# Ledger of designs, part 19: peptides against a protein of PDB entry 3EFO

Target 1, 262 residues: chain A of PDB entry 3EFO
Amino acid sequence: SQLADLYKSCETDALINFFAKSAFKAVLHQPLKVIREILVNQTAHMLACYRKNCASPSAASQLILPDSMKVLPVYMNCLLKNCVLLSRPEISTDERAYQRQLVMTMGVADSQLFFYPQLLPIHTLDVKSTMLPAAVRCSESRLSEEGIFLLANGLHMFLWLGVSSPPELIQGIFNVPSFAHINTDMTLLPEVGNPYSQQLRMIMGIIQQKRPYSMKLTIVKQREQPEMVFRQFLVEDKGLYGGSSYVDFLCCVHKEICQLLN

## One batch from the design tools (peptide)

Design b1_p13_2_s2 (made by RFdiffusion4, then SolubleMPNN; from b1_p13_2, 5 letters changed)
Fold by OpenDDE base, seed 4:
Formats: sequence, structure tokens, C-alpha cells
Structure b1_p13_2_s2 (fold): chain B 262 residues (1-262), chain A 13 residues (1-13)
Amino acid sequence: as target 1 above (262 residues)
Amino acid sequence: PVPPPPEVLIETP
């Protein structure tokens, strides 16, 4: 059907880019509350339309997404939780203005990465492979105290280290014997020169490739204060300033869809 | 890319 074809051709990354720019433009003309409501409504309407016209028959209790839009809700939630739309006093006007301008100039790929960071379990790196490790969901639940993770959103890069991260990896990356010895003030990894270090550097290079901005590296130790900043990028979790978790947002969207269809 | 959301039925029309 025409509608089915439309949904097949729809790409979430393009939609999010569009919604982001539209919303960020609207910020100048409309209250943030209204903008957020519009975004949620649009999301629900699109998905409701799919369910009504394209989806296979299923129980109303089921949330059904087209494959092309399977991650629309998560990205939408990320957009809704962006500082530009949150309207929290804790966020400076300058920061809002800065991020607004950034997004307004972002291409589809850039905005995708910006709203939903890459979170890579680099403790699983195979030094013999040139492939990037599979990204994990941006949630604390996906972290491990024994792990080391690299997060990148096109603007920032974080190297997060669990309190129980393997000493051998720490040695490999930082050339220090333990977690406690890691200097988090550094913005560059040391030139250790071992295969693991080189592989990590390569991965970081790949992530940096074709990004318009040079991502500053921040080394973060679990349970240290700077981790709070890092956690802000775990976008599927509950937002620091009251934004919904992804799960909660899905429930919200689902309810709204049901309301539209019933 | 982002992994698929959990507890969601994903279809290809």
C-alpha cells in the first residue's frame, strides 16, 4: 500500500533531524511545553497510523513499530530530553543557545549521533580485529564495574572506567598499575604503544572520522564526581532534570497511540 | 546503530 511504502521509505534518523530542527526553530516562537506536546503527539500519530493501516493485526496491548521507525521513540525521547527543550534553570541560556545552534546546522548523521551516543564496550576489544565493538544501549544497566566503555556523541568523547576494570587493560591503556593511578585530568591517552592501546586509538580515530568537530576526550572513573556528567549521556535512563527513561516514554507513547485508535 | 527497543513488536510492512 501507499502508506506501507511510505513507512518503508521512512528513516528515523532523517525524521529526528527534521523534528529536532523544527522544534528548535519553534523554541523561538512557542512555549517549550507546547513544543514537547507536539513532538509527542506527532510521534504517537505516526505510529498510530502505522498500526491502523499497515501493521498486522495484534492485541491493543502490543506496541507495534515499523522497522524503519523502530528507534523513533528512543530518539524522540532523547530530543525531548535535550537541554534546548527541557527548560530547566540548571541549564544556562548560553548552553541552550549553543546546542540549539549546533543542531540547527547538523546533518542527519551528525544529529543521530548527537542525540543518541555511541557507547562501546572497549574492554571487549579484539586487538586482532579492525572492527568496532558493537554499541550497547545508552543506559547504566549496560555498564559494568568490570568494564571500560567509550562514549561518543560527535561533540564529546568519554572513556568510562569501572571501579573494577581489569588492571591489565588499565595497564594497556594508561600504563599504570591500577584504577587508582589513572589520571582523569588528561585529555589525551598516553602513547603506550602496546597492541591494545593502538587498537583503542584506532577505534577512537574511526569514531572521530568524518565528524565536523574534534571530540574532546574526558576520562571518567566510576563513582567519581565527573561520572555525573557522563551519565547525562546515558540517554535511555531517567534524565537528570526530570526527563523520562526510554521505557517510561514508550509506555507514554503506547498509551497515546491506544487513545488515538480507540 | 542503536539496538532495537525491547518489548516491542517490530514489523516490516
Scores: peptide ipSAE 0.026, ipTM 0.678, DockQ to the pose 0.308
Fold by OpenDDE base, seed 1:
Structure b1_p13_2_s2 (fold): chain B 262 residues (1-262), chain A 13 residues (1-13)
Amino acid sequence: as target 1 above (262 residues)
Amino acid sequence: PVPPPPEVLIETP
């Protein structure tokens, strides 16, 4: 069907870019509450239309997403949780203005990375391989106390270290004997020169090469206060300022779809 | 009632 073809051709990353720019433009003349409602409604309507006209028969209790839009909800939730669309006094006007302007000029690839960061398990690196480790979902549940993770969103880069990170990896990256010796004030990794260090630097370079902005590196130790900043980029989790987790948002969207179809 | 969240497509360099 024509509708089925439309959904097959739908590119979620392009849609999110469009919705983000539309919403951020609307902030200038509409209340944030209204903007958020519109975004949720648009999401629900699109998915409801698919359910009604394209999806195979299934139980009404099940959320059915087209393959092309299976990640629409997660990105939409990330958009809704962006500081520009949050009505929290803790967020400065300057920060809102800055991020608004950034997104307004972002291409599809940039906005995709901005809203949903890359989270790479660095502790799994094979120094003999040129392949990058597979990214994991941006949730605390995917972290490991024994692990080391690199997070990048096109503007910031974080190297997160679990409290039980392997000493040999710490030595390889920082040339220090233990987790306690890592200086989190550093913004550049030392040039240790071993294969692991070189591989990590290569990965960081690859991530940086495709981005228009130079990403500042922040070293984050698990359970230290600065980790709170890092956790804000775990976008599938519940937001600090009242944003929903991905799971909660899915439930919300599902309910809205059901209301539209019944 | 809602199935587990689907895996997200994360761009890898």
Scores: peptide ipSAE 0.028, ipTM 0.596, DockQ to the pose 0.079
Fold by OpenDDE base, seed 3:
Structure b1_p13_2_s2 (fold): chain B 262 residues (1-262), chain A 13 residues (1-13)
Amino acid sequence: as target 1 above (262 residues)
Amino acid sequence: PVPPPPEVLIETP
């Protein structure tokens, strides 16, 4: 069908870019609550239409997504949780304005990375391999106290260190003997010169490549205050200033789809 | 790329 063809040709990253810019334009003239509702409704309607007209017959209790939109919900939730669309007093006007302006000029690739960061388990690096570690989902559940993770969203870069990070890795990266000795005020990794350090730096370089802005590095220790900022980038979790987890959002969307199809 | 959501049937139209 024509509809099936449409969904097949749909690019989620382009849609997210469009929805983001549209929403961020709308904030100038419409209440935030209305904008959020529109976004959710649009998501539900698109998916309901697919379920009704294109999807193979299946149980109504099951959420059915076209392959091209398999990640639409997660990105949409990230958009909904963005500070630009939140009216919480804890979020400064300047921050909202800043992010709004940034996104308004972002290309498709930039906005994709911005809304859903790349989270890499760098503690798993094999110095004998040129392969990058596979990204993990942006959730606290994917972190480990023994792990070291690099997070980047095109604007910020974080190196997160578990409280039980291996001393040998700490030594390799920071040239200090232990977790406690790491200076979190630094914005640059030392030039240690060992293979692990070099590989990490290479990865960071690759991530930085082709990004319009230079990402400042923030070193984050688990359980220290700056970790709170880092956690805000774990977009699949519940946000500090509101917003649902990805799981909760899926449930919400599914419910709305069912309602539309009844 | 992001992993597909859990407990969701994903199909190609």
Scores: peptide ipSAE 0.027, ipTM 0.684, DockQ to the pose 0.343
Fold by OpenDDE base, seed 2:
Structure b1_p13_2_s2 (fold): chain B 262 residues (1-262), chain A 13 residues (1-13)
Amino acid sequence: as target 1 above (262 residues)
Amino acid sequence: PVPPPPEVLIETP
């Protein structure tokens, strides 16, 4: 069907860019609550239309997503949890204004990365491979105390160290003997010169490539205070300022779809 | 690219 073809051709990243810019423009003349409701409604309506007209018969308990939009909900939830659309007093006006202006000028690729960061398991690096490690989902559940993860959203770069991260990797990256010796005040990795360090630096370079802004590196140790800032970028988790987890948002969207179809 | 979402079974409202 024509509708099926439409959904097949849909690019979620472009939609998110559009919705973000539309929403961020709307904040100038619409209440935040209304904007958020519109975004949720739009998401639900698009998916309801798919279920009604395109999807194969399935149980009502199952959320059916077109392949082209399978990540639409997660991105939409990230958009909804952006500080620009939050009315919490903990979010400063300056921060809202800053991020609003940033997103208003972002291309599709930039906004995609901005709303859903890359989270790379650095501890799994194969120094003999030129390929980037596969990104993992941005959730605490995907972190490991034994792991080292690089997170980047186009504006910020974090290197997260688990409390039990391998000493050999710590030495390879930081040239220090243990986790405790890592200086989290540094914003640059030392030039250690071993293959692992070089590979990590190469990865960081690739991530930085074609980004309009230089990402400052923040070193984050698990269970230290700065980790709280890092965790805000784990966008699939429950937000600190009233945002839902990805799972909760899916449930919300599903409920609204059911309401639209019944 | 973003990893695929998990399969979620949701109770019927």
Scores: peptide ipSAE 0.030, ipTM 0.704, DockQ to the pose 0.072

Design b1_p13_2_s3 (made by RFdiffusion4, then SolubleMPNN; from b1_p13_2, 5 letters changed)
Fold by OpenDDE base, seed 3:
Structure b1_p13_2_s3 (fold): chain B 262 residues (1-262), chain A 13 residues (1-13)
Amino acid sequence: as target 1 above (262 residues)
Amino acid sequence: PEPPLPEVLIEEP
């Protein structure tokens, strides 16, 4: 059917870019509450239409996503949790204006990375491989106390260190003997010169490629106060300012779909 | 009590 073909051809990254820009434009003349409701409704309607007209028969308890839109809900949730669409007093008007302007100018690839960061397990690096490590889901549940993770969203880059990060990797990256000796005030990695350090720098370079902004590096130690800033970029988790986790959002969307179809 | 988490199925149309 024409509808089936439409869903097969859907490009979620382009769609989220469109929704983001549309929503951020609407902020100028519509209440934030209304904008958020519209976004949720649009998501629910698209998926309800799919379930009704295209999806295979399944139990009502099952949320069905077309493959082309498998990441639509997570992106939409990230958009809904963006500071531009939140009216929290903790968020300055300047910050809202700044991010609004940024997104309004972003291309599809930029907005994709902005809303859903890359989170790379650096501790698993194979120095002999030319490939980037596979990204993990942006959730605290995917972090490891023994791990080192690089997060990038096109604007910021974070190197997160677990409290039990391997001393050999710490030495390799920072040229210090232990986790406690890492200086989190640094914004540049030292040029240690060993293969692991070089590989990490190469990866950081690749991530920086084709990005319009030079990403500032922030070193984050697990369980230190600055980690809270890093956690805000774990977009599948519950938002700091009241946004839903991805799981909660899925439940919400499913509920709305059911309401539309029943 | 939290509502039950729906099962997510990803399929081709």
Scores: peptide ipSAE 0.062, ipTM 0.699, DockQ to the pose 0.873
Fold by OpenDDE base, seed 2:
Structure b1_p13_2_s3 (fold): chain B 262 residues (1-262), chain A 13 residues (1-13)
Amino acid sequence: as target 1 above (262 residues)
Amino acid sequence: PEPPLPEVLIEEP
């Protein structure tokens, strides 16, 4: 059907870019609460329409997504949790204005990375391979105390180290003997020169390529205070300022779809 | 590249 074809051709990344810019423009003349409600409603309506007209028969308890929109909910939740759409005293007006301006000028590729960061398990690097490690879900549940992860969203880059990260990798990256010796005030990795260090630097370079902004590196140790900032980029988790986890958001969307259809 | 996939029922229309 014509409608089915429409869903097949949907480009979720472009859609999120559009929704983000539309919402951020609306901030100038509509209450934040209303904007958030509109975004949720739009998400639910699109998916309800699919459920009604295109989806295969299934139990009402099932949330069904078309393949083209399989990541729409997660991106939408990330958008909803962006500081521009949050009215909390802990978030400065300047920060909202800054991020609003940034997103308003972002292309599709930039905005998707901005809203859903790349989280790469660096501890699994094969120094003999030129391939980037597969990204993991942006959630604390995907981290490991024994792991080292690189997170990038096009504006910021974090190197997160588990408390039990391998000393040999720490030595390879930082040229120090242990986790405790890592200086988190540094914004550049030392040029150690071993294959692992070179591979990591190469990966960081690749991530930086074609991004409009130079990403500053922040070193983050697990369970230290700065990790709180890092955790804000674990966008599938519950937000610091009241945003929902991805799972909770899916439940919310599902309920709204059911309300629309039943 | 596409972000990791959510764990929901996904089908082709």
Scores: peptide ipSAE 0.052, ipTM 0.749, DockQ to the pose 0.290
Fold by OpenDDE base, seed 4:
Structure b1_p13_2_s3 (fold): chain B 262 residues (1-262), chain A 13 residues (1-13)
Amino acid sequence: as target 1 above (262 residues)
Amino acid sequence: PEPPLPEVLIEEP
């Protein structure tokens, strides 16, 4: 059917870009609460329509996502949790304005990365491979105290180090003997010159490639104060300022879909 | 690259 074809061809990243820009435009003349509700409703309606008209027969109690929209909810949740759509005093007006303007000018690829960062397990790097590590889900549950992760959202880059990060990797990246010796005030990695360091730098370069903004690097040690900032980019987790986890959002959307269909 | 797909879907409300 035409509708089925529509869902098959749906580009979620483009859709999110559209929703983001629409919402961020709307903040100028509509209450944030209303905007958020609209976004949730739109999400639910789209998915309800699929469930009603396109999905294979299944229990009504099950959430069914078309393949093309598998990541729609997670992106939508990220959008909803963006500071532009949150009325929190902890977020400065300047920050909201800044991010609003940024997104308003972002292309599809940029906004995709912005709303859902790349989180790469750097500790798994194969120095003999030129391929990027497979990204993991942006959640604390995917971090490891023994791991080192690179997070990038097109604007910021974080190198997160677990408290039990392998000393050999620490040495490889920072040329220091231990986690404790890492200087988190650095915004640039030292040129250590070993294969691991070179590989990491290459990866960082690839991530930076073709991005409209130069991403500032922040070194983050687990359990240190700056980690709090880093965790804000773990977008699938519950937000610091009242945003829902991805799971909670899915439940919310599912409930609304059921209401629409029943 | 695209983000990871959801690993778990909600099967019940």
Scores: peptide ipSAE 0.037, ipTM 0.710, DockQ to the pose 0.054
Fold by OpenDDE base, seed 1:
Structure b1_p13_2_s3 (fold): chain B 262 residues (1-262), chain A 13 residues (1-13)
Amino acid sequence: as target 1 above (262 residues)
Amino acid sequence: PEPPLPEVLIEEP
């Protein structure tokens, strides 16, 4: 069907870019609550239409996403959780203005990375491979105390270290004996020169080369206070300022879809 | 079933 073909051809990344820019433009003349409602409504309507006209028969309790839009909800939730669309006193006007302007000028690729960061398990690096490690979902549940993770969103880069991260990797990256010796005030990794260090630097370089802005590196130790900032980029988790987890958002969207189809 | 990761997360150099 014509509709089926339309959904198959849907480019979610472009759609999210469009929604983001539209919403961020709308903040100038519409209440934030209304904007958020519109975004959720649009999401639900698109998915409801798919279910009604394209999806295979299934139980009403099941959420059905077309393959082309499988990641639409997660990105939409990230958009909804962005500081520009949140009315919180903790968020400065300057920060909202800054991020609004940034997104308004972002291309599709930039906005994808911005809303959903790459989270890479660095502790699994194969020094003989030129391939990037497979990214994991941006959730605390995907972290491990024994792990080392690199997070990048095009503007910031974080190196997160678990409290039980391997001493040999710590030595390889920082040239220090243990986790306790890592200086989190550093914004650059030392030139240790071993294969692991070189591989990590290569990965960081690849990530940086694809982005228009130089990403500042922040080293984060698990359970230290600065980790709170890092956790804000775990976008599938519940937001600090009232944003929903991805799972909660899916439930919300599903309910709205059901309402539209009843 | 677990939702898939965004495609942008799965990329090679």
Scores: peptide ipSAE 0.035, ipTM 0.614, DockQ to the pose 0.050; fails the geometry check

Design b1_p13_2_s4 (made by RFdiffusion4, then SolubleMPNN; from b1_p13_2, 5 letters changed)
Fold by OpenDDE base, seed 1:
Structure b1_p13_2_s4 (fold): chain B 262 residues (1-262), chain A 13 residues (1-13)
Amino acid sequence: as target 1 above (262 residues)
Amino acid sequence: PEPPPPEILIEEP
């Protein structure tokens, strides 16, 4: 069907870019609450239309997504949780203005990475492989105390270290004996020169490649105060300023779809 | 990102 073809051809990253720019333009003349409601409504309408016209019969209790839009909800939630669309006194006008302008100029690839960071399990690196490790979901649930993770969103890069991260990897990366010796004030990794260090640097280089901004590296130790900043980029979790988790958002969208179809 | 949780049905249109 014509509708089926339409959904099959849908590009979520392009849609999110469009929605982001549209919403960020709208903040100049519409209340934030209205903008958020419109975004949720648009999401629900698109998915409701799919369920009504394209989806296979299924229980009403189940949320159904076309494959082409399987990650639309998570990106939409990230957009909704962006500081530009949040009406919180804790968020400065300058920060809103800055991020608004950034997104307004972002291409599709940039906005995709910006709204949903890459979170890579660096502790699983194969020094003989040229492939990037598979990214994990941006959630605390995917972190481990024994792990080392690299997070990048096109603007910031974080190297997160679990309290029980392997000493051999710590030495390989930082040339220090233990977790306690890592200096988190560093913005550059030392040139240790071993295969693991070189592989990590290569990965960081790949991530930085073709990005319009040079990402500053922040080293984060688990359970230290600066980790709070890092956790703000775990976008599937509940937001600091009242944004929903990904799961909660899915429930919200599902409810609205049901309302539209009843 | 990874696909939604298993409770979400993902299908081709």
Scores: peptide ipSAE 0.186, ipTM 0.845, DockQ to the pose 0.328
Fold by OpenDDE base, seed 5:
Structure b1_p13_2_s4 (fold): chain B 262 residues (1-262), chain A 13 residues (1-13)
Amino acid sequence: as target 1 above (262 residues)
Amino acid sequence: PEPPPPEILIEEP
């Protein structure tokens, strides 16, 4: 069917780019609440249509996604939690304006990374491999106190260090003997020159490649104050300003779909 | 990003 073909050809990254730009344009003439409602409604309608017309029979309790939209909900949730669309007084007008303008100029690949960062477990790196480690979900649940993670969203790059990060890796990256010795005020990694350091630099370079902005590096120690800023980029978690977790958003979307199909 | 949790049914074409 035409509908089935449509869903097969759908590209979530393109959709999110479209929705983001449309929403961010709309903020100039529509209330934020209305914009958020429209986005949720559009998401629900698209998925409801799929369930009604294309999906295989399933239990009513089951949320069904076409493969082409399997990551649409998570991106949509990220969009909804962006400061541009939040009505919280804690968000400054300047910050809204800044991020709005940034996104309005982003291509599909840029906006994809912007809304859903790459979170890489670099503590698992094979220094002999040229492959990037597989990204993990942007959630605190995927972090470990023993781990070191690199997060990048096209604008910011964070190197997060667990309190129990391996001393050998700390030494390899920072040339210091322990976690406590790491200076988090630095914006550049030292040129230690060992294989692990070189591999990390290579990864950072690959991530930076083809990005329109030079990403600022922030070193983050677990349990220190700056970690709170880092956690804002763990987009699958509950937002600082009241945004839903990914799981909660899925439930919300599911309920909306059910309502549409009743 | 990774797909939704396994409790979500993802239908491949």
Scores: peptide ipSAE 0.156, ipTM 0.851, DockQ to the pose 0.297
Fold by OpenDDE base, seed 3:
Structure b1_p13_2_s4 (fold): chain B 262 residues (1-262), chain A 13 residues (1-13)
Amino acid sequence: as target 1 above (262 residues)
Amino acid sequence: PEPPPPEILIEEP
């Protein structure tokens, strides 16, 4: 059917770019609450239509997504939790304006990375491999106290260090003997010159490629105060300003779909 | 990003 073909051809990254720009444009003339409701409604309607007209028969309790939009909900939730769409007084007008303008200018690839960062387990690096480590889900549950993770969203780059990060890796990256000796005020990694350091720098370089902005590096130690900033980029978790976790959002969307179909 | 949790059915139309 025409509908089936439409869903097969759908590109989630393009959709999220469209929704983001549409929503951020609407901020100028519509209340934020209304905009958020529209976004959720649009998401639910698209998925309800699929469920009704295209999906294979399944239990009503089952949330069904077309493969082409399997990651639409997570992106949509990230959009809904963006500061531009939040009415929290903690968020300055300047910050809202800044991010609004940024997104309005972003291409599809840029917005994809912006809304859902790459989170890479750097502690698993194979110095003999030319491949980037596989990204993990942007959730605290995917971090480990023994791990070192690199997060990038096209604007910021974070190197997160677990409290039990391997001393040999700390030495390799920072040329210091222990976690406690790492200076989190640095914005550049030292050029230690060993294979691991070189590999990490290469990875950082690859991530930086084709990005319109030079990402500032922030070193983050687990359990230190600055980690709270880092956690805001773990977009699948519950937002600091009342946004839903990914799981909660899925439940919300599912509920709304059911309401539309029943 | 990774797909939704396994509880979610992902299929082709």
Scores: peptide ipSAE 0.148, ipTM 0.839, DockQ to the pose 0.343
Fold by OpenDDE base, seed 4:
Formats: C-alpha cells, structure tokens, sequence
Structure b1_p13_2_s4 (fold): chain B 262 residues (1-262), chain A 13 residues (1-13)
C-alpha cells in the first residue's frame, strides 16, 4: 500500500531534523510544554498509524515499530530532552539560544549526531585496524570503570576515563603512569607517538572530519566533577533536568499509542 | 544508535 511504502521509505534522521527545527522555531511563539506535547503526540500518531494500518497483527500490548523508525523514539526523546525545549532555570538563556541557532542550521547528518552522540569504547582499540570501534548506547550502563570512552556530538568531544582504566592505556594516551596523574585541564592529547596514541588521534580525526565545527576536547575522569557534564550526553539515561530515560519514554509513547488505538 | 530492546517488536521491511 501507499502507506506501507511511506513507512518503508521513511528516513528517521531527516524526520528528526524536521521535528527539531520545527520545534525550535515554535519555541518563539508557543509554550515549551505545548511543544513537547506536540512532539510526543506526533510520534505516537505516526506509530499508531503504522500499528493500525501496516503492522502485522499482534497483541495490543506490544509496541511495534517499523524498521525505518526503529530509532525514532530514541531520537525523539533526545530532542525532548534538549535544553532548548526545557524550561529550567539551570539552563541559561544564552545556552538555549546558542543551541537553538545551531540546530536551526544543521543538516540531517549534523543533527543526528548532535542529538545522539557517538560513544566509542576506545579501550577496545585495535591498533592494527583502521576501523572505528563500534559505538555503544549512550547510557551509563554501557560505561565501565575499566574502560575509556570517547564521546562526540559534533560540537563537543569527551574522553571519559574510568577510575580503573588500564594503566597501560593511560600511559599510551597521556604518557603518565596512572589515572591520578592525568591532567584533565588539557584540551589536547599529547603526542605520545606510540601506536595506540596514534590510533586514537586518527579516530578523533575521523570523528572530526567533515563536521562543521571544531569539537573541543574535554578529558573527564570518572567520579570527578566534570563527569557530571559528560553524563548529560548519555542521552538514554534519565536527564538531570527532568528528562525521561529512553525506556521511560518508550513506555510513554506506547501508552499514548494504545490510547489512540483503543 | 542501537535499536530498542527486544521487548519492542521491530518489523522487518
């Protein structure tokens, strides 16, 4: 059917870009609460329509997503949790304005990365491979105290180090003997010159490649104060300022879909 | 990102 074809051809990244720009335009003349509700409703309606008209018969209690929209909810949740759509005093007006303007000018690829960062387990790097590590879900649950992770959202880059990061990797990256010796005030990695360091730098370069903005690097040690900032980019987790976790959002969307269909 | 958890049914195209 025409409708089925529509869902098959749907590009979630483009859709999120559209929703983001529409919402961020709307903030100028509509209450944030209303905008958020609209976004959720639109999400639910789209998925309800699929469930009603395209999905295979299944129990009403089952959340069904078309393959083309399998990541729509997670991106939508990220959008909803963006500071532009949050009315929190902890978020400065300048920050909201800044991010709003950024997104308004972002292409599809840029906004995709912006809303859902790449989180790469660089402690698993194969120095003999030119391939990027497979990204993990942006959740604290995917971090490891023994791990080192690189997070990038097109604007910021974080190198997160677990408290039990391997000393050999610490030495390889920073040329210091231990986690405690890492200087988190650095915005650039030292040129240590070993294969691991070179590989990491290459990866960082690849991530930076073709991005419209130069991503500032922030070194983050687990359990130190700056980690709080880093954790805000773990978008699948519950937001600091009241945003839902991905799981909670899925439940919310599912509930609304059921309401629409029943 | 990764797809939703397996509790959610994702239909193949």
Amino acid sequence: as target 1 above (262 residues)
Amino acid sequence: PEPPPPEILIEEP
Scores: peptide ipSAE 0.189, ipTM 0.821, DockQ to the pose 0.298

